# Peptides against a protein of PDB entry 3T6J: the designs that were tried, part 334

Target 1, 375 residues: chain A of PDB entry 3T6J
Amino acid sequence: PIVESYIGFIESYRDPFGSRGEFEGFVAVVNKAMSAKFERLVASAEQLLKELPWPPTFEKDKFLTPDFTSLDVLTFAGSGIPAGINIPNYDDLRQTEGFKNVSLGNVLAVAYATQREKLTFLEEDDKDLYILWKGPSFDVQVGLHELLGHGSGKLFVQDEKGAFNFDQETVINPETGEQIQSWYRSGETWDSKFSTIASSYEECRAESVGLYLCLHPQVLEIFGFEGADAEDVIYVNWLNMVRAGLLALEFYTPEAFNWRQAHMQARFVILRVLLEAGEGLVTITPTTGSDGRPDARVRLDRSKIRSVGKPALERFLRRLQVLKSTGDVAGGRALYEGYATVTDAPPECFLTLRDTVLLRKESRKLIVQPNTRLE
Target 2, 372 residues: chain A of PDB entry 3T6J as posed
Amino acid sequence: PIVESYIGFIESYRDPFGSRGEFEGFVAVVNKAMSAKFERLVASAEQLLKELPWPPTFEKDKFLTPDFTSLDVLTFAGSGIPAGINIPNYDDLRQTEGFKNVSLGNVLAVAYREKLTFLEEDDKDLYILWKGPSFDVQVGLHALLGHGSGKLFVQDEKGAFNFDQETVINPETGEQIQSWYRSGETWDSKFSTIASSYEECRAESVGLYLCLHPQVLEIFGFEGADAEDVIYVNWLNMVRAGLLALEFYTPEAFNWRQAHMQARFVILRVLLEAGEGLVTITPTTGSDGRPDARVRLDRSKIRSVGKPALERFLRRLQVLKSTGDVAGGRALYEGYATVTDAPPECFLTLRDTVLLRKESRKLIVQPNTRLE

## One batch from the design tools (peptide; made by RFdiffusion4, then SolubleMPNN)

Design b2_p29_5_s4 (from b2_p29_5, 12 letters changed)
Fold by OpenDDE base, seed 2:
Structure b2_p29_5_s4 (fold): chain B 375 residues (1-375), chain A 29 residues (1-29)
Amino acid sequence: as target 1 above (375 residues)
Amino acid sequence: MLELIREIAEAQGNVETNPYGGTAGVFYF
């Protein structure tokens, strides 16, 4: 339909128990031009899923082709407006019944509006390129995040009858080289097992899928980018992620050792992974602003994205998926919380950087919901 | 009217992570 809507209890971000959806509703109009790009992405999804860095046995047995639509929101009722949505929020249903994706195009457009003089933590030489390609790169990222991030991966399950949805004798854990030693039992879900880290962990996985697959030429072609433009889109997408990882420190509460936003925690984790990769891929340098106050600069070496960044992200993303598939909560928690830990240890001194981030915090953007008229 | 719009907009950006887990079905910028 040209007009889409949904209403109900959907996202559980505000539930202390992570189980009850917030009441949400929207009315939106289909952006046909952008939807056509997402349709092409959907058409390529089965092939692109094979490019993900885990064995086919850790992927869904059958890809259920979803709808993917870009929407311009007319009205949204809820505590926040997302950039993209993947529904239903139940992995079992996504695996057995399918899913739908939406991108909220005009929400993204608001996010794209950046004034050069207000753009923090980037090198001056990157700012113009960043402004130019932030929007297009984010469209790519959202598409991949929703469709191939949230839409990918298999959970190993033992049903109530004791039957497995995988071959216990032949499926090997690629991280250990051993047979599968853990799985989800009847009644266990992703959220129930991974609990406090489930949301952020899944967002981190989905964001990582976006970064990883945006390197694939077919993805860039689907979105209409070739040659130098394609390389710039890649660069800006990765640059945006590392910058977002720094900005994420705004959402960390040192006194409580807690993260207040799942996506921001995820982005910080990715930043930590890319920093750990070393070799000059990512550098964060404390500086002094023109106002004489603390500042910082994030540098991403574009020439090292494929040679250093991709392998690091590949290993990390594989580990995320394997631990998710096998229901290995202990391993998953150890991995994720390890990267999510914020300390003031050198060289980064993240707690000190947090103070700089807070000092340089931009005013929150306001989303004004539009109306329509007949012309 | 503008004040109400600001209040709504300010409320919209304060999506906090559920410390007890939850479904991840949305991308926030």
Scores: peptide ipSAE 0.020, ipTM 0.486, DockQ to the pose 0.231; fails the geometry check
Fold by OpenDDE base, seed 4:
Structure b2_p29_5_s4 (fold): chain B 375 residues (1-375), chain A 29 residues (1-29)
Amino acid sequence: as target 1 above (375 residues)
Amino acid sequence: MLELIREIAEAQGNVETNPYGGTAGVFYF
């Protein structure tokens, strides 16, 4: 088998300032079959990057072909096991040197093992479809998230010599219609500049890229989905995201007005964006469970994903990227924290929904890492 | 995926992780 490993101070999610990496490491075996799908995605990456909703001037000047490998984890040492990884974590290095993506395939497989009776917050009619396509849709989402999410976008930088990596005279901010007024200075990074919102903001951007690009037929074809299956994968991917946004409330602490998990905060933000789009795209309905206790249902109108959802996500995703590229911390914080705010305001009453989410919380799954044998 | 994300997040959550901080590049389920 092909064995991959990494070890070191890598992910900074546990640092209150998002700067210091947690010491982690893994040993994994390459899943060749799934890696081949990701290789096809990589081969299409340059084209797919052009589909992202920002001007080419806000994308990397040169496409650097990354590696993308699916891994079956044998051992993982750290505070948590991710489903996918994009490294290095410095955007400047990603921009100049390239990056590597990995999908932790067997970690994903554990997530797919959902019992129908334990599946919360979905309409009954969606449950079977959701169970069927949750895994495949998530493979698509992870691939897009890592490769084209974290792997996309340009940071505008002024180097130590005062030179810019963009044309100050010709590059226009698509949101303001003005010339670029802010950028990263020498020594400034995404994490250092955006600090407490950096990780969640970037995850939100990457998740949004996944949702946005999963609508592209070429992406679905790469993963082996066509026709009705492709449409079901799209639907379930979006449905999974909106459901995740509701579940995210578990990770909000009202007393501290903070989030405890970057990805879940990101998913809540996306839910808020899609709710704001209106037109019956997403509906959250408080209900009563069969046990007589509070429950809820999330409904996504599949017929409105392209007509309502995509444009809403497009505008939001463009704003995320523009603010990231320009190092506009004030604008970025205002945008992101605005959508990340949890209140009990109608119609959603998110704090009340949080109580429902907590009430319906399932026990944490234990991930047991596998053994290998020579056969 | 969301359940795994939740489970991973819960596992990570015993330590108040700055949900906003950290290097970008990990998809948690």
Scores: peptide ipSAE 0.021, ipTM 0.446, DockQ to the pose 0.213; fails the geometry check
Fold by OpenDDE base, seed 1:
Structure b2_p29_5_s4 (fold): chain B 375 residues (1-375), chain A 29 residues (1-29)
Amino acid sequence: as target 1 above (375 residues)
Amino acid sequence: MLELIREIAEAQGNVETNPYGGTAGVFYF
């Protein structure tokens, strides 16, 4: 088997200031079959980047082809096990030196292992389809999230010599129609500038890229999905995201007005964006469970994903990228925190829904060291 | 080992990811 490992201070999610990495490490075996799919995605990445809803001037000047490997984790030392990783965690290095992606395939398998009876917040008619396609759709989502999410977009920078990595006279902000009015100065990074929202904002951007690009037929083809299967993968991917946005409320602390998980906050933001799109795209309906206790159902209208969902996500994703590129912290914070705000305002009444989410919370899954054998 | 795995698993459920910033590059489910 091909063995991969990494070790070091990598992820800062446990640092209240988002600055200090937690020491983590893994040992894993390469899943060759899944890696081959990601290699095909990498081969198409430069073309797929052109499908993203921002001008080429807001994209990296040169796509640096990364490695993308699927890994079956034997051991992971850290406080949490991710489903995918994009490293290094510095946008400047991603722009200049490149990056590597990994998917932790067997970790994803644990995430997929949900019993039908325990699957909360979905319509009964969606449960079987969801169970069937959750895994495949998540493979697509992780691939797009890591490679084209975290791997995309340009930061506008003025270096220590006063030179710009963009043409100030010709580059136009697509949201305002004006010239670029803000950028990163020498020594400013994404994390340093956007601070408390940086991680979750970036995860939201990456998740949004996944949802947006999973609609592209070439992406589905790369993963081996065609026809009805491709449409089901799309539907379940979007359905999973809106469900995850509801589940995310578990990770909100009302008393502190804060989120305890960056990805969950991101998923809630996406849910809010898709709810705002209206037109019956997403509906959250409070219900009563068979036990007589509060429950809820999330419905996604499949027929409106492309007509309503995609345009809404397109606009939102473009705004995320433009604000990120230009270093517009004020605009970025206003946008992101606006969608990340949890209130009990109708019609959704998210604080009330949070109580329902907590009530329906499934026991935490235990991830244990896998048994691996050669056959 | 099992206790450590449980602690890690429990800690992972309690992994309050810092909503207050940090590097991004991980997909959590």
Scores: peptide ipSAE 0.021, ipTM 0.490, DockQ to the pose 0.231; fails the geometry check
Fold by OpenDDE base, seed 3:
Structure b2_p29_5_s4 (fold): chain B 375 residues (1-375), chain A 29 residues (1-29)
Amino acid sequence: as target 1 above (375 residues)
Amino acid sequence: MLELIREIAEAQGNVETNPYGGTAGVFYF
């Protein structure tokens, strides 16, 4: 329909166990022009899924073509307004029944409104480029995140009758080289097994899919970017992610060793992965602002995105998926919480950087519900 | 009121909305 709505218990981010949804609702109008871009992305999804860094046996047996719609939100009732949505959240339902994706286009537009002088933690030379391409790059990221992030990957399940949805004899874990040793039993879900890390882990996987696949020329072409523009969109998308990983420290509570926001935790994890890749791909440098107070700069070497960043992200993303597919909670928790740990260890000194992030924090943007007018 | 809403939203970690722009959206029916 041209007017879309949803209502129900949707996001579980407010539940400490990641299981109970918050009651949410929205009314939105379809942005036909942007929806057409997402339709092209959907049309390419089956092919793009093959580019993901896991074996076909770890992907859904059959791609269920989803709807993907860009929506301009008229009203949203909930604790926050997402940039994109993939529903339902139940992986079993996504695997068997399908899913729907939405991009909240006008929410994105608000998020893009950053004044140059208020843009923190970027090199001065990157600011204009960042402002120019933040919006377009984020459209790409959201599309990939929702459609091919949340929409990808298989859970290995043993049903109530003892039957497996995978061949135990032939399916090999690409990380261990061994047969599959763990799976979801009847009644076990992603959320029930991974619990406290489930939401953030899944967001991290989806964000990583976005970064990984945004490097694909076909993706950029779908969104209308070619040549230098495509490379700038890629650069800004990755730059935005590493910057967001630094900003994420705002949402970490050292005293509780807890993250207050799943997406920001995810972005910090990605930042840590890209920092670990080394080779000068990402550098965080403490600085002093013009006001004489602590500041920082994040630098991303665009020339190393493909050579250093992509392989690092590929390995990490594969591990995320394999651990998710196999229901290996111990391995998944060890991996994810390892990267999500915030310490003051050198060279980054993230707890010290957190103080800088808090010092440079801008006021939260308020989203005001728009009015619709007839032309 | 607005400040309190901001504070609450921030304290709740902007659960669904990345205040700096980002994706969200695994929903439970």
Scores: peptide ipSAE 0.019, ipTM 0.511, DockQ to the pose 0.110; fails the geometry check

Design b2_p29_6_s1 (from b2_p29_6, 13 letters changed)
Fold by OpenDDE base, seed 5:
Formats: C-alpha cells, sequence, structure tokens
Structure b2_p29_6_s1 (fold): chain B 375 residues (1-375), chain A 29 residues (1-29)
C-alpha cells in the first residue's frame, strides 16, 4: 500500500491569535479507487466550473488544480480528525511545490455508518435507499464541495497600486445588471469583511455547489454511476442535505441566537432555500414516534429536484457568489442571516422542530483506530 | 490576484479542516 503521513505544528485555530500551530500527525494509506475518482474530477474541474451559475467574469481567471487523494487513516494524533485536509499550510511551499487536497475516507465512512433502526426523520420507504447510497453520495458531495465549491469563484480586488483584477467598464453584476460597485481593497480579505458569517457562508456556498453540480451527468459518470444508480445517488445526496438541515437545529442556541457549527448552519440555510422553493419539493411533517413522543419526517420529491430545486439553488448560489465576489457584506449578511434565522413561525415551526431533533438525538459515535495486517 | 485567491482557498480549507461535526449522519468536512 502507499503510505502517507504528516507531522507537525499545523492547525492554528486553537491559538487565540491564529498563529501558533497545534501539534498534529497522521499515518494513512491511499485509497486508490477513490483517489482515482477524485483525480478524474480534478481533470474535469475546468469544464465543470463553467457549469456554475455565474458568468466567467465571476470565476477565477485560472484554476490551479491540486492533487486530490483519498486516505484511509491508520492513526491520527490531534484534537480532532478532519474529513478533508489541504496541505501544506506554508505559503512559500504552496507557491513553489503546490498543494494537496486530502479526503480522509474512513473517517467519513464512520460518519456514514447508520443503523436502519436508528435512522431518524426519513420515511420508511427511503431508509434502505438512503443507507445504500449515503456513502457514495457523500463521496460525490465531498469531492464537489472541496474541489469546485471552495475552489471556485473570484474575488474582485483593487490592489495597493489601485489596479483592479477585473474590467470595471465591462464586467456586469448579473443580479443588478449594473457595473461592479464594490470590491475588496488592499488588506481586505474574505474573513476580515464577512467576519462572523464568513465560514458558514462559504460552507453554504460549497455545499450548494455540490448539490447543484451533482445533477450534471458528467459528475455522476466520473464517480461511476449511470442510469438509475445515478438518479438514486442524486436523490440521496439531496435527501441527505435536507435531512441535515433539520438535524442542524441541534447546533442552534436560541438564547444566544447563534450557531455553534458552521457546516450545520449552512445546511439549515440550504434547507430553508429549498423549502422556500415550494411546490412540494421538500416537506417536513411533525409526527408521533412509536414511543408516543414527537418525531418528524422529511420528504423530498425526487421528480422536482431538477424542475424546482435546481432553479432555486441556482438563484441562491449565484447570489452567494456575486455578493462574495463584490465584497458586499451588507447584502451578503442580509441574505445569509435571513435564511439562517430560526423562528417558530408556521408552517415549519423550527424551534418546535428543534425540540424534536434534540429529543431524537443519538449518542455520538466513537472513532476507533483501525487495525491493519498483511495477508 | 492568484495569490490572494490561493490564500483564501487555503484558509477555507483550513477552516474546513478544523470544523468537527457530530459524527452522527453528518459529513465531517
Amino acid sequence: as target 1 above (375 residues)
Amino acid sequence: SLLEVQLLIQKLHELNNNNTEKVEDVQLL
């Protein structure tokens, strides 16, 4: 097997100043089969970027293709095990040697493992399909999320010399029909401008890219799905997202009006977008469990994914990107926080649903180091 | 610039790396 490892002071998020790295290390084995799929996705990235719902002027001038590898972790030493890694974190090395995207496949596999009897909030008819395709659909989503989600979109910048990285006279904002009126100035960054919503907003954009592009036949083909299997993977991916949006309520703190997890907030936002689309695309129905206590069911009409879901997501995703590109913090915050607001307003009654989610919460899984042997 | 975009991507990936989610039916991205 091909063995990969890295060890060092890597992640700085535990440092209040974001400077000092936490000591982290792993040893992993390359999953060749999954890595091959990601490499095919990388090879198609430039073409797939054109399928995103914004004009080329809002896309990167040049896409820098990373190496993309799926790894099965043998051992991991650190405060937490990520599902994806971008390394190295050294700017000089990234410029000279490039960078590598890593998916920790067996970490994801643990998350994917769900017992049927414990699978909450799905219709019985969807459970077996969900269990069957959850893993494959996640692989598709992760690949798209990392590569074409985080890897996409242009920031409009004015440098310290006053030069723009876009043509102010010809570039048109697709939402307003006007010339670009805002951009990032020298010293301004995505994080500095969007601040408290930056992480979740970007995760929402990346997740939305995944859902949107997974509808493209070429993507499913890259991952080895065709015909009915491809449609099932699409369905389960979207179903998982809307379910995740409901589950996300666990990570909302009503008393503080805040979210404790960026990805979960993002998924809730996507759920809200798809609910707003209406037309029976997504339905959340409060029910009573076999124990006589509150429960809920999420339904996704697969026949409406393309006709209702895709256009809704397209519009939303375009707005996310345009606001991001132009550094329009006011517009971006208004949009994102609007969808991220949790109320008990009918018909959804999200605060009530949150109580149901908390009631149905299961114990956390334990990640246990695998054993490997030569045969 | 390409550098700024790369730095942004790096930071985004770093953020993604450090986001630990509940392992229950969620993507640990």
Scores: peptide ipSAE 0.021, ipTM 0.521, DockQ to the pose 0.086; fails the geometry check
Fold by OpenDDE base, seed 3:
Structure b2_p29_6_s1 (fold): chain B 375 residues (1-375), chain A 29 residues (1-29)
Amino acid sequence: as target 1 above (375 residues)
Amino acid sequence: SLLEVQLLIQKLHELNNNNTEKVEDVQLL
């Protein structure tokens, strides 16, 4: 078997300042079958990038083909096991040496080992389907998120010599219809400009790319899904996202008006976008559990994913990218923080729902190291 | 749970978001 490992201070998500890495380490074995799917995704990446809802002028001039590997984790040391990894986190190394995308496939499988009776916030009719397709749908989402989410989009830059990496005379902002009026200046970065929202905003963009592109038949084909299975994978992927948006409320701290987890904030934002789309696409219904305590149900209308969900997500995702590309911090913050705001306003009453989420909080799953053998 | 998947996705995203694009290196990898 091909064995991969890493160790060190890698991820900074636990640092409130986003600077100090958590010490992590893993040992994993390459899942060749799943890796082959990701390789096919990589091979299709340049074409799939064209399906993203922004002009080519807002896309990278050249796609650099990364490595993408699925790993079955044998051991992971850290505060939590990720579902995927993009390393190194050092920009200079990424530029000079490249980067590697990793999916931790069996970690995803464990996350999906939720007992049906413990699966919260879903309709009974969705539970079996959700359990069946959660894993496969997540593989799709991770691949798209990592490769085409984080791997997409261009930043407009003026270098220290005053040269632009875009044609100021011909590039048009698709949201305004005007020429580009803002960009990154020398020394400005995504993180430096967008600061407190940068991480979550980027995660939201990447997750949105996943949801948007998972609707593309070629993507599902790459992962081996066709016909009814493909539609079920799509449905469960979107269902998982809207459910995650509700679950995300656990990571909101009302007293501080802040989010403790960038990805969960991102998922809540997506939920808000899809709720705003209306037309019965997403419905969150407060209920009473069998224990007599508050509960809730999330319903996603499968028939409205393409007709209502996709257009809403398209518009939102385009706005995210345009604001990112142009370095429009004011616009980006207004957009993102607007959707990330948690209030108790009707009809959703998110603060009340948060109490329900906390009440129904699932116990943290214990990930046990798997056994593997050579046959 | 969806939360677990979301957490996993979050972790994946966190791993990918560590690719900070320097303005000098326009290659967001």
Scores: peptide ipSAE 0.016, ipTM 0.431, DockQ to the pose 0.029; fails the geometry check
Fold by OpenDDE base, seed 1:
Structure b2_p29_6_s1 (fold): chain B 375 residues (1-375), chain A 29 residues (1-29)
Amino acid sequence: as target 1 above (375 residues)
Amino acid sequence: SLLEVQLLIQKLHELNNNNTEKVEDVQLL
């Protein structure tokens, strides 16, 4: 097997100032089969980027092909095990020496192991399908999320010399029909401009790219799914996302009107977008559990994914990208925070649903030791 | 330009899905 490892002060998430790295280390084995799927996805990336719902002028001029590897972790030393890693964290080294994207495949597999009886918020008729395809659908989603989500989209920039990385005369904003009126100036970054929403907004964009592009047959073929299997993977991927949007309510703090986790906020936003699409695409139904306590069910109409879901997501995703590209913080914040708002307004009554989510919450799983096996 | 490089670096940072088992309350398998 190909063995990979790293060790050192890697991640600074536990530092409130983001300056001090936590000591971390792992030893892992390359999952060749999964890595090969990601390599095929990378090979198709330039073509798949054209399928994204924004003009080529809003896409990167040149796609940067990352090294994408799936790893089965043998041992991990740290306060938490990530699902994915981008190494190194040093920006200068990323530019000069390159970078590597790592998916911790077996960690994800363990994280997503749920007994059927404990699987909350799904209809009974969806549970078996969900269990069967959750893993495969997640592989598809992660690959798309990382490579074509985070890896896509152009930022319009004016450098310190006044030069633009786009033609101001010819590039048109597809949402307004007008020329580009805003951009990133010298010293401005995504994080500096979008600040408190930057992380969650970007995660939402990346997740949305995953959902949107997983509908493309070529993507499913790359991952080895065809026919009915491909359709089931698509369905479960979308179902997982809408369920995740409900589960996300755990990470909202009503008293502070804030989200504690960026990815969960992103998933809630996507749920809101798909609920807004209407037409019976997504339905959340409060119920009573067998214990006589509040419960809920999320239903996704499979037949409406392409007809209702895709167009809604397309419009939303395009807006996300356009606002990101143009550095329109006001528009971006208005859009994103609008969907990220949690109220108890009917019909959804999200604050009430949050109580249900908390009530049905499983005990936190602690991974003590990652495991892998050679068969 | 330096700004373009900085923005590119930012994009590369975004490729790091910082989801951890401790924070993900997604009931998966």
Scores: peptide ipSAE 0.017, ipTM 0.485, DockQ to the pose 0.064; fails the geometry check
Fold by OpenDDE base, seed 2:
Structure b2_p29_6_s1 (fold): chain B 375 residues (1-375), chain A 29 residues (1-29)
Amino acid sequence: as target 1 above (375 residues)
Amino acid sequence: SLLEVQLLIQKLHELNNNNTEKVEDVQLL
């Protein structure tokens, strides 16, 4: 078996300022079969990057082909086990030295063992599809999230000598129609500038890339899905994200106006974007459970994913990238915190929905670390 | 199996999603 490991201060999600890494480490074994799918995705990455909704001037100048591996975790030391990893977590290093993508395959497998009767907030007609395709759709989402999410986009930089990595005269901001007015100066980083929103904002961008690009036929072909199966994988991926946005409310603390989990905040933001799109794309309906207590149902109109959802996500994702590239912290914060705000305003009444989410909360699943033996 | 790997990836995503980070001091505006 091929064994991989890493150790150090890597993920900064637990830092309110997004800068200080938590000490973590793992030992894992390469899953060759799943890794082969990700290698096909890597081979198509340069082409798929062109499908992202920003001008080439906002994309990396050169695509550096990364390694991509799926790993079965043997041991993980940290506060939580991720589903995927893109390292290093420094955008400058990703642009100059390249990066490595990792999918933690066996962690994902444990999560999908959800019993149908415990599957909250879905319509009955969606439950069987969700159970069937949650795993495959998640593989697609993780691959896109790590490789083309975290692996995409350019930061505009002025170096210590005053030189720019972009043409100030010709590069136009697609949102304003004007020349670039802001950039990263020497010593400034994504995390240092965006601070408290940096981690969640980046996760939101990466998740949005996944949803956006999973609509591309080539992506589904790479993962071995065609025809009706491909459409079901797309539907379940989007449905999962919308459901996750509702579930995310568990991780909001109203008294502190604080999000306690970066990915969940990101998913709530995406839910808000898709709700704002309107047109019956997403509907959250408060209901009464069989126990007589509050419940809710999330409905996603499959027929409106491409016509309503995609354009809404495109606009949002482009704005995220442009604000990131230009180092526009004020604009980025205004956009992101605006969507991340949780109120009890109608029609959604998110604070009331949060009570429902908490009421329906399932016990946290514990991952038991496996032992392996050489035969 | 491919299914097992997919389930693991999903679980990892769910776990990543479920990892409560005590970000006590972040005020959302």
Scores: peptide ipSAE 0.013, ipTM 0.457, DockQ to the pose 0.044; fails the geometry check

